# Peptides against a protein of PDB entry 8BZL, part 350

Target 1, 228 residues: chain A of PDB entry 8BZL
Amino acid sequence: SYDRAITVFSPDGHLFQVEYAQEAVKKGSTAVGVRGRDIVVLGVEKKSVAKLQDERTVRKICALDDNVCMAFAGLTADARIVINRARVECQSHRLTVEDPVTVEYITRYIASLKQRYTQSNGRRPFGISALIVGFDFDGTPRLYQTDPSGTYHAWKANAIGRGAKSVREFLEKNYTDEAIETDDLTIKLVIKALLEVVQSGGKNIELAVMRRDQSLKILNPEEIEKYV
Target 2, 242 residues: chain B of PDB entry 8BZL
Amino acid sequence: SRRYDSRTTIFSPEGRLYQVEYAMEAIGHAGTCLGILANDGVLLAAERRNIHKLLDEVFFSEKIYKLNEDMACSVAGITSDANVLTNELRLIAQRYLLQYQEPIPCEQLVTALCDIKQAYTQFGGKRPFGVSLLYIGWDKHYGFQLYQSDPSGNYGGWKATCIGNNSAAAVSMLKQDYKEGEMTLKSALALAIKVLNKTMDVSKLSAEKVEIATLTRENGKTVIRVLKQKEVEQLIKKHEEE

## One batch from the design tools (peptide; made by RFdiffusion4, then SolubleMPNN)

Design b1_p30_5_s1 (from b1_p30_5, 16 letters changed)
Fold by OpenDDE base, seed 2:
Structure b1_p30_5_s1 (fold): chain B 228 residues (1-228), chain C 242 residues (1-242), chain A 30 residues (1-30)
Amino acid sequence: as target 1 above (228 residues)
Amino acid sequence: as target 2 above (242 residues)
Amino acid sequence: SEEDEFWERAKAEADKNPERREEYALSLYE
């Protein structure tokens, strides 16, 4: 019998494959997102790149469009599928609506995609959570998080992956208006949050910064060290 | 629980994909394949386990497949799965060429297949492909390239890597001997022989047990060449003399 | 089937090498 019913309700009302997909997310390296006043910052724990591996092919932070980027935790191959679908939707939206997507719109699209994979026979859930950040056309910075179930929420700050609990606890204590008063302080907050779980300092951190009316910038290691 | 070992790839309680893990394990018992990127070319070297004396003098590559004029691959794992995937690679490349009137970029071909692999880990009634691939190619965007993909649909670019039997040991040797920025195709060939000699589970390395292909650029064209047995013999002899 | 036998063998070998299996598992995540 082909196990056609992959995601089904247990007698106690649980969707085990969704819960197990959430466990897959916890196996991913940590990602953190913070919304500042006029900046959004994504920070990720770098996976140890094997010697002789091309670093360009290992990306945990991806642009979805000029105004939206995403970090994920969980299954790499699953993430690629979601990213590709999201990119296509962003381009399609530009062509059909003649405006860039809002961060909420593309998040909802991704969430809907994930949800469908929890309800469709013969498909397992996506084993990824995502932090989606960017700017709406009105210049408002946004941060959203989505999980394998297809739920999504807006956040001031959040974390996903292996060290997410510790990072969230740190953010709950340290995210204040004063802590995000400037772009530099916001970046510092992200770095400090990641350092709660990342070993060996700034060398194992990748940071992406998006400012209002600016393109996504990936900070180089030297730039990161200035904040450590 | 046997439920997680079914043909349909599902998450274990720990969030693992057991079928993918098992496929990767199976690949570890396949013949060794090496890829090495050089400044002036890229090569694949593969263990040939089936030596048929009746094979015509026309060098039939068992494990190295030409995909198009600019790309080739080697496979480790289930032969039937490999045949399906290599055929699909060729079809993808051909369709792209017809549609865009230019060769498919190397990474795009790799990712297209990886998306298929990933799908076979997510859709019911499907099992993961029991195959890892090494890809060599040239395109105008990145020049010479080497990629590795696994049953999960994950891939990466490499300067040098290995799949199949004793791959971990081979990778360790490559890490020690590979000189970034200084690798010539000639030195890469020598390195390939050195690594294969140590990693192949054979008493003596012979030309009949090794397939080598090189990808170079000549006069603005990509040249994919499978080395003749005599050429491989010379490489082995040179290694033995050192 | 030959395929089923292959998979059973692969499982059996994977179970003998839990450390290597764990490395494979971890390689799937970012």
Scores: peptide ipSAE 0.427, ipTM 0.795, DockQ to the pose 0.754
Fold by OpenDDE base, seed 3:
Structure b1_p30_5_s1 (fold): chain B 228 residues (1-228), chain C 242 residues (1-242), chain A 30 residues (1-30)
Amino acid sequence: as target 1 above (228 residues)
Amino acid sequence: as target 2 above (242 residues)
Amino acid sequence: SEEDEFWERAKAEADKNPERREEYALSLYE
């Protein structure tokens, strides 16, 4: 069956393993990204941490560099590989070019990595989508999304994971210039979007905020509750 | 080409990795391994299924492996796979030490192996390792640590956890009895015996069927020791008296 | 091979326990 071939097109032009990798992404918890005027915000549904599990080892949001962070949905182990490769590239770029990567550059790098795993014999696709946010050197906020196929696009707002459809529908209706007029409003928009799919309010949400010329800040639960 | 394709872990139509699921199932039938983090140390307790009378008592535990001076691990699953992975862990730790002139941080060693595990779920001609590991260690960054990894290459830090046979029941018991912030190594040892007594498919727990290792800090040095059979016997006896 | 037999047995056992298998499957995702 064509389903067993990793890199073979179906007669109708489908790459089944890529499509199935998209299904793997849908099994991940929801992540949302929003680009504001001078802020980028990532929000994620917290997976219920087992009572005896160390919370520090459960991270759905990570920094790729000082100016770029990423949230993912899908296979955790696959995500770690992508994150590590991206981090190395960010550092390499700083050493060779003497400037930090643009958000587009690192997104393209990740996308190219994913694409190679869809075309190379003896490799399955990565079972992850990612939201990549940050600031370019000129201070422009950016949001990109990439999927298992290696495609990527720039977004004003987007979502990935199991609740992504509902969150995207919410964002399509509620993302306006007025809704992102301030940093606080932008954060509130992300929270409201996540609340479409996350039960029990702010306790099950993790938020990361990056403002212009500032480092990534992960909000504590108390800070999140102020916006709920 | 077809032979490689048959061994390659691929996605199901639902986005599942069946070979990883099968590996996890297989591990569920392996001997039980427990890990418990305490304030003053960390321990591994493992079921010993193969009691060979001719095994020299001088040898380190059958299921617990010293990785370096600051870390040890226990394995559940395919023995051959376990041997390969434990050897790789030692090599990674040694290479790091040689390169940086300091011991590898615990989590970095765990992640390095997990990246290997992950690769065996993604690259053609490879199958997942049929092994889960518990890691205990100490480093200057986080102090005492306990980690678990599975065939997927996922890992997590834990206060207490279990892999292998009846792991779900063991974890439930650990959740009930583990007291955060109040766990001493002594209490952790007692808890390990309690859980093993209930989860092992044996009528009576005996010292011959249990291996326990502790990792502590003494005078600014990590001490990894395997408990003597007599010490384990005393722990079992104490449990029976309670 | 012994390895093949191992995996066949694992598959057979996994198929008998679909609920547990589903739990393993879900554990892989975040």
Scores: peptide ipSAE 0.428, ipTM 0.799, DockQ to the pose 0.758
Fold by OpenDDE base, seed 1:
Structure b1_p30_5_s1 (fold): chain B 228 residues (1-228), chain C 242 residues (1-242), chain A 30 residues (1-30)
Amino acid sequence: as target 1 above (228 residues)
Amino acid sequence: as target 2 above (242 residues)
Amino acid sequence: SEEDEFWERAKAEADKNPERREEYALSLYE
């Protein structure tokens, strides 16, 4: 059966394991990214943390470097592998090139890693999509999305995971220059987009904000409620 | 070749990893292991299924393993897989100590093993490990810690949790009785006995069927101690009197 | 092999508990 082959094309040209990995992404909670004028924002649907679980160990948003952050949807363990490799590459780049990575560079690295796992015998694809945001050295805000196939593109706004379709539809309608005119408006846009699919308001949302020449800031629940 | 594809963990049409699900199911039939975090320590309690009839007192832990001076773990699942993983944990911890001249942080040891577990779900010719682990430890960064990991390579920190047989029922009981911020090691031990008494498939809880280890700090050093059978008997007796 | 028997048994038991399997499946994703 072609669907059981890791790296074999079907007669009609499909890579079933890649397609099935995309289905794995859809099982993940929703993540949204928006590029503003001088800000990038990641928002995620919080997974319900078990009562006795330490919240510190539940992370859907992570820093790859001082200038780059990532949110993912899909297999948690797969994401950890990608994150670790990306972090190593960011540090290696700083040491060898003496500059931080561009957001495009690290996205391309991650995409290439994913692509290799679609073509190498004895490896299944990564079951994750990622939103990668940050600032280039010149201060330009960037947003990229990558999927299990290893494809990547630059976006103004995008979403991944379970509610991605609804969130994208909202963003297509509401992403305007006016809607991102200020940092606060950009944050509000992300929250409104997530509220299309997230129940119980701001309590189930995590937001990460990176402004030009500033470090990543994870907003606390009280800060999020100011925008709801 | 077609043969390697059958042993490789692959995605189902729905994006599921069936082999990982099957491993988790198998672990659900293993002996029960509990972990409870207290303010002044952390403990593991595990069901002992194999009792050596010739031993007057159980001097060895079947399910609880010391990893280094600051960490221990309990295992649920395939014994051979558990032995491989516990040995790997010890090696990772030792290599870190030699390289950095300080003990490995607890979470870093857990994640190192979880990366290995994950690899066995992604690389061809490999199967998932049929083992879940509970980790207890102390480090200077976070103090006393409790972690759980599964065959997928996923992990989490916990105040209290359970793996193995009747784990869902045990977790439910822990949720009801665990008092966050007020848990002493003494209370945690009592809670462990209470939960095991209800979740183990035994008519009567006996000290020979239970292993308990505590991790505490004394004079700036970590102390890992397996409770003696007599101590466990006393805990059981106290529970029966309540 | 003993390993093959283990996995066959695990599969058989998993198939008897579809709700629990779904919980396991969902636990893998974030």
Scores: peptide ipSAE 0.414, ipTM 0.800, DockQ to the pose 0.730

Design b1_p30_5_s1 (from b1_p30_5, 16 letters changed)
Fold by OpenDDE base, seed 5:
Structure b1_p30_5_s1 (fold): chain B 228 residues (1-228), chain C 242 residues (1-242), chain A 30 residues (1-30)
Amino acid sequence: as target 1 above (228 residues)
Amino acid sequence: as target 2 above (242 residues)
Amino acid sequence: SEEDEFWERAKAEADKNPERREEYALSLYE
């Protein structure tokens, strides 16, 4: 059966393992990204951390470089591989080109990595989608999304994971120039979008903010509650 | 449908990795292994299932392995897989030491192995390792640490956790009795005995069926010690008197 | 082989315990 083949097209032109990897992404908790004027914001649905688990080891948002961060949905272990490869590439780029990566560059790198795993008979696709946000060296905020197929696109706003459909529908209706006029409004937009799928308000949301020429900031619960 | 239970790890239509699920299930039937983090140390307690009279008492025996001077692990699952992974852990740790002239940080060692585990879930012709591990260690970055990893290559840090047979029940008990910030190694040992007594499929807990290792710091050095049978007997006796 | 028996048992038990299997499955995703 074609569904057992990693790299074989179905008679109708489907790559089943890629499609199934997309289903794996839907099992992940929701992540949302929004590009503002001078800010990029990532929001994620927090998984319930077990009482005895160390919270520092549970991260859905990570930095790839000083100017780029990523949220993912899907297989945690797969994500770690992608993140590590991306971090190495960011450092390599700084050494070889003497400039930090553009958000597009690192997105393309990740996308290419994913794509290669869809064409190798000896490998299954990565079971992750990613939202990649950051600033280019010229100060332009960027948001990209990648999927298991290795496709990538630039977005104003997007979502991945289990609640992505509902969040995207919300963003399609509510993403306006007015809604992102300020940093605070942009953050509020992300929170409101996540609240479409997250129960119990701000306690179950993690937010990361990157402003122009600033490092990634993870908001604490108290800071999040101010926006709710 | 058993269509996706082949050796090659592929996604099911629902995006699941059946081989990983099966490995986790199998580990659930392995001997119980418990880890508890204390303020002044960390411990592993493991069920000994293979008690052969002819086995020579090895310092690190059936389920607990010393990885380096600062770390040890316990295993639940396939013994052969465990041997491969524990050897790899030792190699990784040694390579790091040689390269950087300092011991590998605990989480980095765990992550390195988890990347290997993950690879065995993604590459064709490979199967997941049928092993979960608990890691105990000390480093200058985070002090005493306890980690758990599974066949998927996922890992997490824990204050207390359990793998193997009746792990869910053990974890529930740990959640009830673990006192955050107040856990001494002594109290952790007592808690380990309490949990094992209830979770092991034995009528009576005996010292011969339990292996316990502690990791402490003495004079700026890590000390990894497997408790002697007599020490374990005393712990059991104390528990029975309470 | 011991390995084969291990996997066969795992498969059999996984099929008997769908709820637990689902928990394992969900644990893989973040």
Scores: peptide ipSAE 0.406, ipTM 0.797, DockQ to the pose 0.806; fails the geometry check

Design b1_p30_5_s2 (from b1_p30_5, 19 letters changed)
Fold by OpenDDE base, seed 1:
Structure b1_p30_5_s2 (fold): chain B 228 residues (1-228), chain C 242 residues (1-242), chain A 30 residues (1-30)
Amino acid sequence: as target 1 above (228 residues)
Amino acid sequence: as target 2 above (242 residues)
Amino acid sequence: SAEDAFWEAAKAAADADPERREAYAESLYE
């Protein structure tokens, strides 16, 4: 069966394990990223935390470096591996090049890592997509998306996970220069986009905001409610 | 023709990892392990299935392993896999201590093992480990801690949780009876006995069938203690009187 | 092998309780 071979093309040219990894991404909760003028925003649907679970250990948004953060959808354990490798690369880059990574650079690194796992018979693909946001050293806001195949593209706005289709449709209609004119409007756009698929309003949303020359800020539930 | 590595954990058409799911199912048939976090300590309680009748006093813990001076774990699942992973935990902790001259933070030890578990779900020629672990520990960063990890390499911090046989029922009971902010180690021990009494497939809970370890802080040092059989008997007796 | 028997038994048990299996599967994703 061709679907059991990780690195073998089907007769019709498909890499089934990559396609199936994309299905794994769809099992993840929704994440959305939006690039504003001087802000980047990540929003995620919070998975229901068990009553006795420590919320600290449930994170869908993580920092890769001071100037870059990432949200993912898909296999949690796979994501941790990618995050750790990306963090190491960010530190290595600072050491060797004496500058922080560009958002494109670290995205390309992650993409290349994923691609290698699609080409080795001894490995299955990563079951994750990622939204990578941040600022380049010159102060330019960036948003990238990568998938299990190792492809990556720059975006103004995008979404991944279970509700990604609906969120993308919303963003296609509502992402305008006017909608991102201010930081607050950009944040509102992300929240509105997530509310297309998230039930129970702001309580199930996590937002991370990175402004130019500022550190990553995760908004508390009270701050999020101000935008709902 | 290089034979495709048929032993590699692969995605189903729906994006699922069946081998990981099967491992988790297998763990559900293993002996029950409980973990409860208290304000003044943390405990593990585990079902002992192999009772050596020839031993006068059971001074050893079959399912609870000391990892270092500040951490212990319990395992549900395949014994051979458990032995490999617990040894690896000890090695990781020791290497860290030698390198940094301080104990490894609890979560960092957990994540190090979880990365190994994850690798066994992604690399060819590997199968998932058929084990889940509960970790108890203390460090200067977060104080008393309880973690759970599964065959996928996923982990989480918990106030109270259960793995193994009847874990779902145990978790439900813990949710009902666990009082956040008010849990003492004494109350946690009582709760552990209560839950085990209901979740173990035994007619009567006996001290011979239960292992309990507590982790506390005394005079600025971590103390890991396995309760003596007499102490466990007393806990069971108290529960029966209520 | 003992290992094969273990996995076959696990598979059979998982197939017998689809709801429980689904809960395990869902726990793997975020």
Scores: peptide ipSAE 0.437, ipTM 0.817, DockQ to the pose 0.733
Fold by OpenDDE base, seed 3:
Structure b1_p30_5_s2 (fold): chain B 228 residues (1-228), chain C 242 residues (1-242), chain A 30 residues (1-30)
Amino acid sequence: as target 1 above (228 residues)
Amino acid sequence: as target 2 above (242 residues)
Amino acid sequence: SAEDAFWEAAKAAADADPERREAYAESLYE
């Protein structure tokens, strides 16, 4: 069956394993990214942390470098591999080029990595999509998305995971210049977008904010409640 | 090439990894392993199923493995896979020590192995390891730690957890009785016995069927100790009297 | 082989308890 072939095109030109990897992404909890004027915001639906689990080890948002962070949806173990590779590349770039990576550069790197895993007969695709946000050295905020296929695009706002469709529909209606006029409004937009799919309000939301010339800040629940 | 493809873990149409799911199911039938984090130490308790009188007294334990001076693990699943992974853990820890002249942080050792596990779910010609592990350790960064990893390469830190047979029931009991912030090693040992007594399909818990290791700090050094059978008997007796 | 028997048994057990299998599957995603 063509479904079992990792790198073989179907007669109709489909790469089934890539398509199925996209289905794996949909099993992940929702992540949303929004680019503001001088801010980038990532919001994620918190996976229910089991009682007695250390919350430190459950992170859907991670820093790739001082100027770049990523949220993912899909297979947790796959994500770790991608994150580690990306971090190494960010450090290598700083050493060799003497500048931090651009958000596009690191996105392209991740995308290329994913793409290679779609062409190797000895590998399955990564079961993750990622939202990559940050600032370029010139201070420009950026948001990129990458899929299991290795495709990537720049976005003003986007979502991935289980509730991504509903969140995207919300963002398409509500993302305006007025809605992102201030940092606070941008944060509110992300929260409102997530609330379309998250039932328990602010307690089940994690927010990461990166402002121009500032480090990644993960908001605590109390800070999130101020925006709800 | 086709034979390698049959062993390669691929996505289902729904985006699932069936081979990983099957490995997890298989582990559910293995002997029970329990880990509990306390304020003053961390412990592993493991069911000993192979009581062969003819087995040479293993100096340490059958199911609990010392990884280095600061870490130990227990395994649920395929014994051959367990041996490979525990040896790999030891090698990783040793290489790190040689390279950096300090012990490997606990989480880094766990993640290094988890990356290997993950690779066996992604690369062709490989099958998932049929093994879950509990890790106990101490490092200067986070102190006492307990981790769990599964065949997917996923891992997490825990205050208390269980793998193997009747793990779900054990976890439920741990959730009920574990007192966050107030757990002493003594109370953790008692809790371990309580949980094992209920989750092991034995009429009476005996010391010969349970291995317990504790990890503590004494005079600025990590001490990993496997409890003697007599000590385990005393714990069981105490539980029966309560 | 013993290994094949192991995996066949695991598959059979997983198929016998769809709810538990689903829980395992869900645990893999974030």
Scores: peptide ipSAE 0.423, ipTM 0.807, DockQ to the pose 0.763
Fold by OpenDDE base, seed 5:
Structure b1_p30_5_s2 (fold): chain B 228 residues (1-228), chain C 242 residues (1-242), chain A 30 residues (1-30)
Amino acid sequence: as target 1 above (228 residues)
Amino acid sequence: as target 2 above (242 residues)
Amino acid sequence: SAEDAFWEAAKAAADADPERREAYAESLYE
C-alpha cells in the first residue's frame, strides 16, 4: 500500500517528510557560499576520505554548466540525481534559447523539481539542500540556496549542513563590504567561516572559485594554505 | 516508530532512511567479498558459501559475474536482487555499446546502476535493493578500476575494499597491508588470501570456499579470468608457509 | 514470506548494534 501519509499535512500545516528531509540535510557536512563583487566562492568541509578510497569519486562541489556550480549537503545519491537533471536542463537551455541559463533560472528549475517530489504520493522529498553560485551572462555574480521543500532565495552569503548555524552566525557578523572588497578577501572570508566548524585547518577544506568570465577553479591544498 | 520500518523508504524524524540501513545490515551478514586494485590488474575474491556438491552445473562463480569484456562484478546480499541488478548492468552496457559503438566507461556503468538503486530508495512502493556490489574493470580513461556501491545508490572508487561479513575488519587489514604504488597483482592475490583467512569464520581457509577473479590486460585486450581451484589452493598453501 | 523474514531479521540485527547502524547511516550523507 502506498503510504498516503507521505504527502499528508500535519494539523498545523506542516509536511512531515519535508521537515525530516531538512534533518537529513543537517547530517551532511558543512557547505558555505559567498558572493563577492566579481567572484563567487564555495567552500565545503571535506568528508574524511578513507585512506584507500579514490578521492576523485567524492565530489561535494560540481559544475552544472560553465557559468554555474553547486555545492550540496545531505544524501549523496539524491544529490547526483538533482545534479544530472540540472546539467541536462543547462544544456537544453543553451540549445533552445542559444544562451546559458541564468543562475536564477537553473535554481528555479531545481526548486521546482524538489517541490514536485514533495507533492507526489509515490515519492519522498530529496534529502538535500544546495548552494548554487555562478554568473549571469551580464557578469552579475549570484548565490542561491534551495532546500528540500523547493523553496529558494538569493543570498549574499549562506551555509548548509551540520555546521550551518555557526557558519551563518559568523557570516552575519563578518560579511561586510570591506570583507569582500577583493577576491582574496572574499576567499579568506569563506575559509574563516568554515574554520568555525572544521577542525585541523585547511587540510579539511575544499574551495571552489568562479570569477567573472572564468571557469570554475578548485583550489589545491597549497593554494588554500596561502589564505589560512 | 514502527511506521518508518515499512517497505516504503521514507525519512525518519531524524532524517534517516531506515530501510537502507537495514539493507546494509543484511549485507553485512552476507558472504565476504574483497576487491584489490594493483598496478597490473584488479581482482575480486569472494567467499563461496553454497557448496552444493549435487549441483550439476559447475557454476564458475557464485558471486562473481562478467558484465562485459572489460568489467566484472561481485555481489553481497539478496540473491534475487543481485540477479536483477547484474542483468541490468549487462543491459546497460549492451545498450551503450550499441549506441556508441564503444564499451561503456566503467564509472558510467556504475553510476547508471546507482541511479536505479537510488530510485528504489525514493519512490513509493519500492524497497532498497539488499545488495552491495564491487566492480572491477578497465577502460581507456582511467585504466584498471575498482568501485563499490551500496543500497543507497552511493558509490566510490577504491584501491582496496570489502563488503559483506566482517567487512570492517577486512578493510582495516587492507589499510594496514596495502602499499600504494607498489601493489602487483601477485601481491594483491596474496593479500586477498591473507585477509579472507582472517575474515572468514572458518578455522581453515579452503579453495572450495573461495572464488577469485582477476582482470588484466594482455596484448591490448582485457582478460577476465576466474582462478582454478588448484591455483587458489596454491595461494593458500603459500600463505600458510609464510 | 521469506522476504519479510529477511527484513525482520535485518531490523533485529540493526537494532542489536546501534553503533554499526549509525556508521551505515553516516555513510549516506555528504
Scores: peptide ipSAE 0.438, ipTM 0.819, DockQ to the pose 0.763

Design b1_p30_5_s2 (from b1_p30_5, 19 letters changed)
Fold by OpenDDE base, seed 2:
Structure b1_p30_5_s2 (fold): chain B 228 residues (1-228), chain C 242 residues (1-242), chain A 30 residues (1-30)
Amino acid sequence: as target 1 above (228 residues)
Amino acid sequence: as target 2 above (242 residues)
Amino acid sequence: SAEDAFWEAAKAAADADPERREAYAESLYE
């Protein structure tokens, strides 16, 4: 029935639909985010695109605003809904507050949206996690991660998707001040991290870079190969 | 488990949406529909399973629907669901036109419907639409376009693709024969016939069992045309001669 | 109902071909 509570507590206190949504995230390809000193980098494992498919319509990394980008893992259609809502909020904020959103603000907005879908009758949770990166108006680079439950945290580096565990383990070992000393080193760190789970080298990696006061830049394959 | 395959779409323990998977499977049993993008146009070719002799050939379309002056779609799946979705597409396109005084961009129309489809996979008391669609269109932003959407609300742009019965085999054939950058509408039509001839579970391909629509640009206007039976017959004959 | 029969048939078909079903499932995720 429409009034059915989809997400309910088990006798032992579990929200199974949220847990299962987290399993849906693990079915997504890997995404990694790294915060550098003056740069934020998103790297994603490219899903195999069919030969006849238009690459333009396959996007795992998207801009939410000029100063904020997001990568996701999980259900593609769910992600589109979240992205659209976030974009609208970013524009609304600019109009009402006359400043761009902070990365934390938009992350909290997305997290709140997700949380509502875990508590609302007749709605299943979103089957996505997201890495949200960008710059605050003061020039501070930020990285946040959200999950289906609506929780969010700030990170120096993190990963989501099927290879996230391995990538996180790599980052825990290799994320140092020296490793992110320069923009190039930061980019290299992301690529190396992804290569822990991506076998085909740079060909199956998409990389997005955002620097202070600059728009999102998607690196072309040639640019990526420079760092491999 | 039976609890995860109810009409209300919920996650399985593995994070799967069984109802969406079932809808996609059901669509696989529907009549075949092909879409092919060419340099000078785009086409839909669909299997016609329900033939009524009293229907006017000019107006008869089982699976191909005009959405507006610049777009058409083909459907595979539940007819009632298809009717609802095609009507919604027309309404969305019309509302956009009224609001902005220009035609809705093709991808925007597709995404609008996909958001509806997605909602039916997330909200309780709703089941996924048992329909996949192919969209053909032209706009000033990207020119000729071909899109595919499924019950999940996913969509993609394509140079050529297929939905419905034997779609996987059809896609494989399209991959083999589609020549990027060299595809004319004429060649696309020939390719469509070739693929349908191999994928349709019929002893002999006939014009009565095939619907073809083309979308072209003439004098700065979009022209959507459903081929006459005689034209389709000619295409079939030409294929048989090769 | 005809609709119920449709969905039951779809379920049965999906269960009968796990490989195809898996392909559909994989297509949902990015």
Scores: peptide ipSAE 0.412, ipTM 0.800, DockQ to the pose 0.783

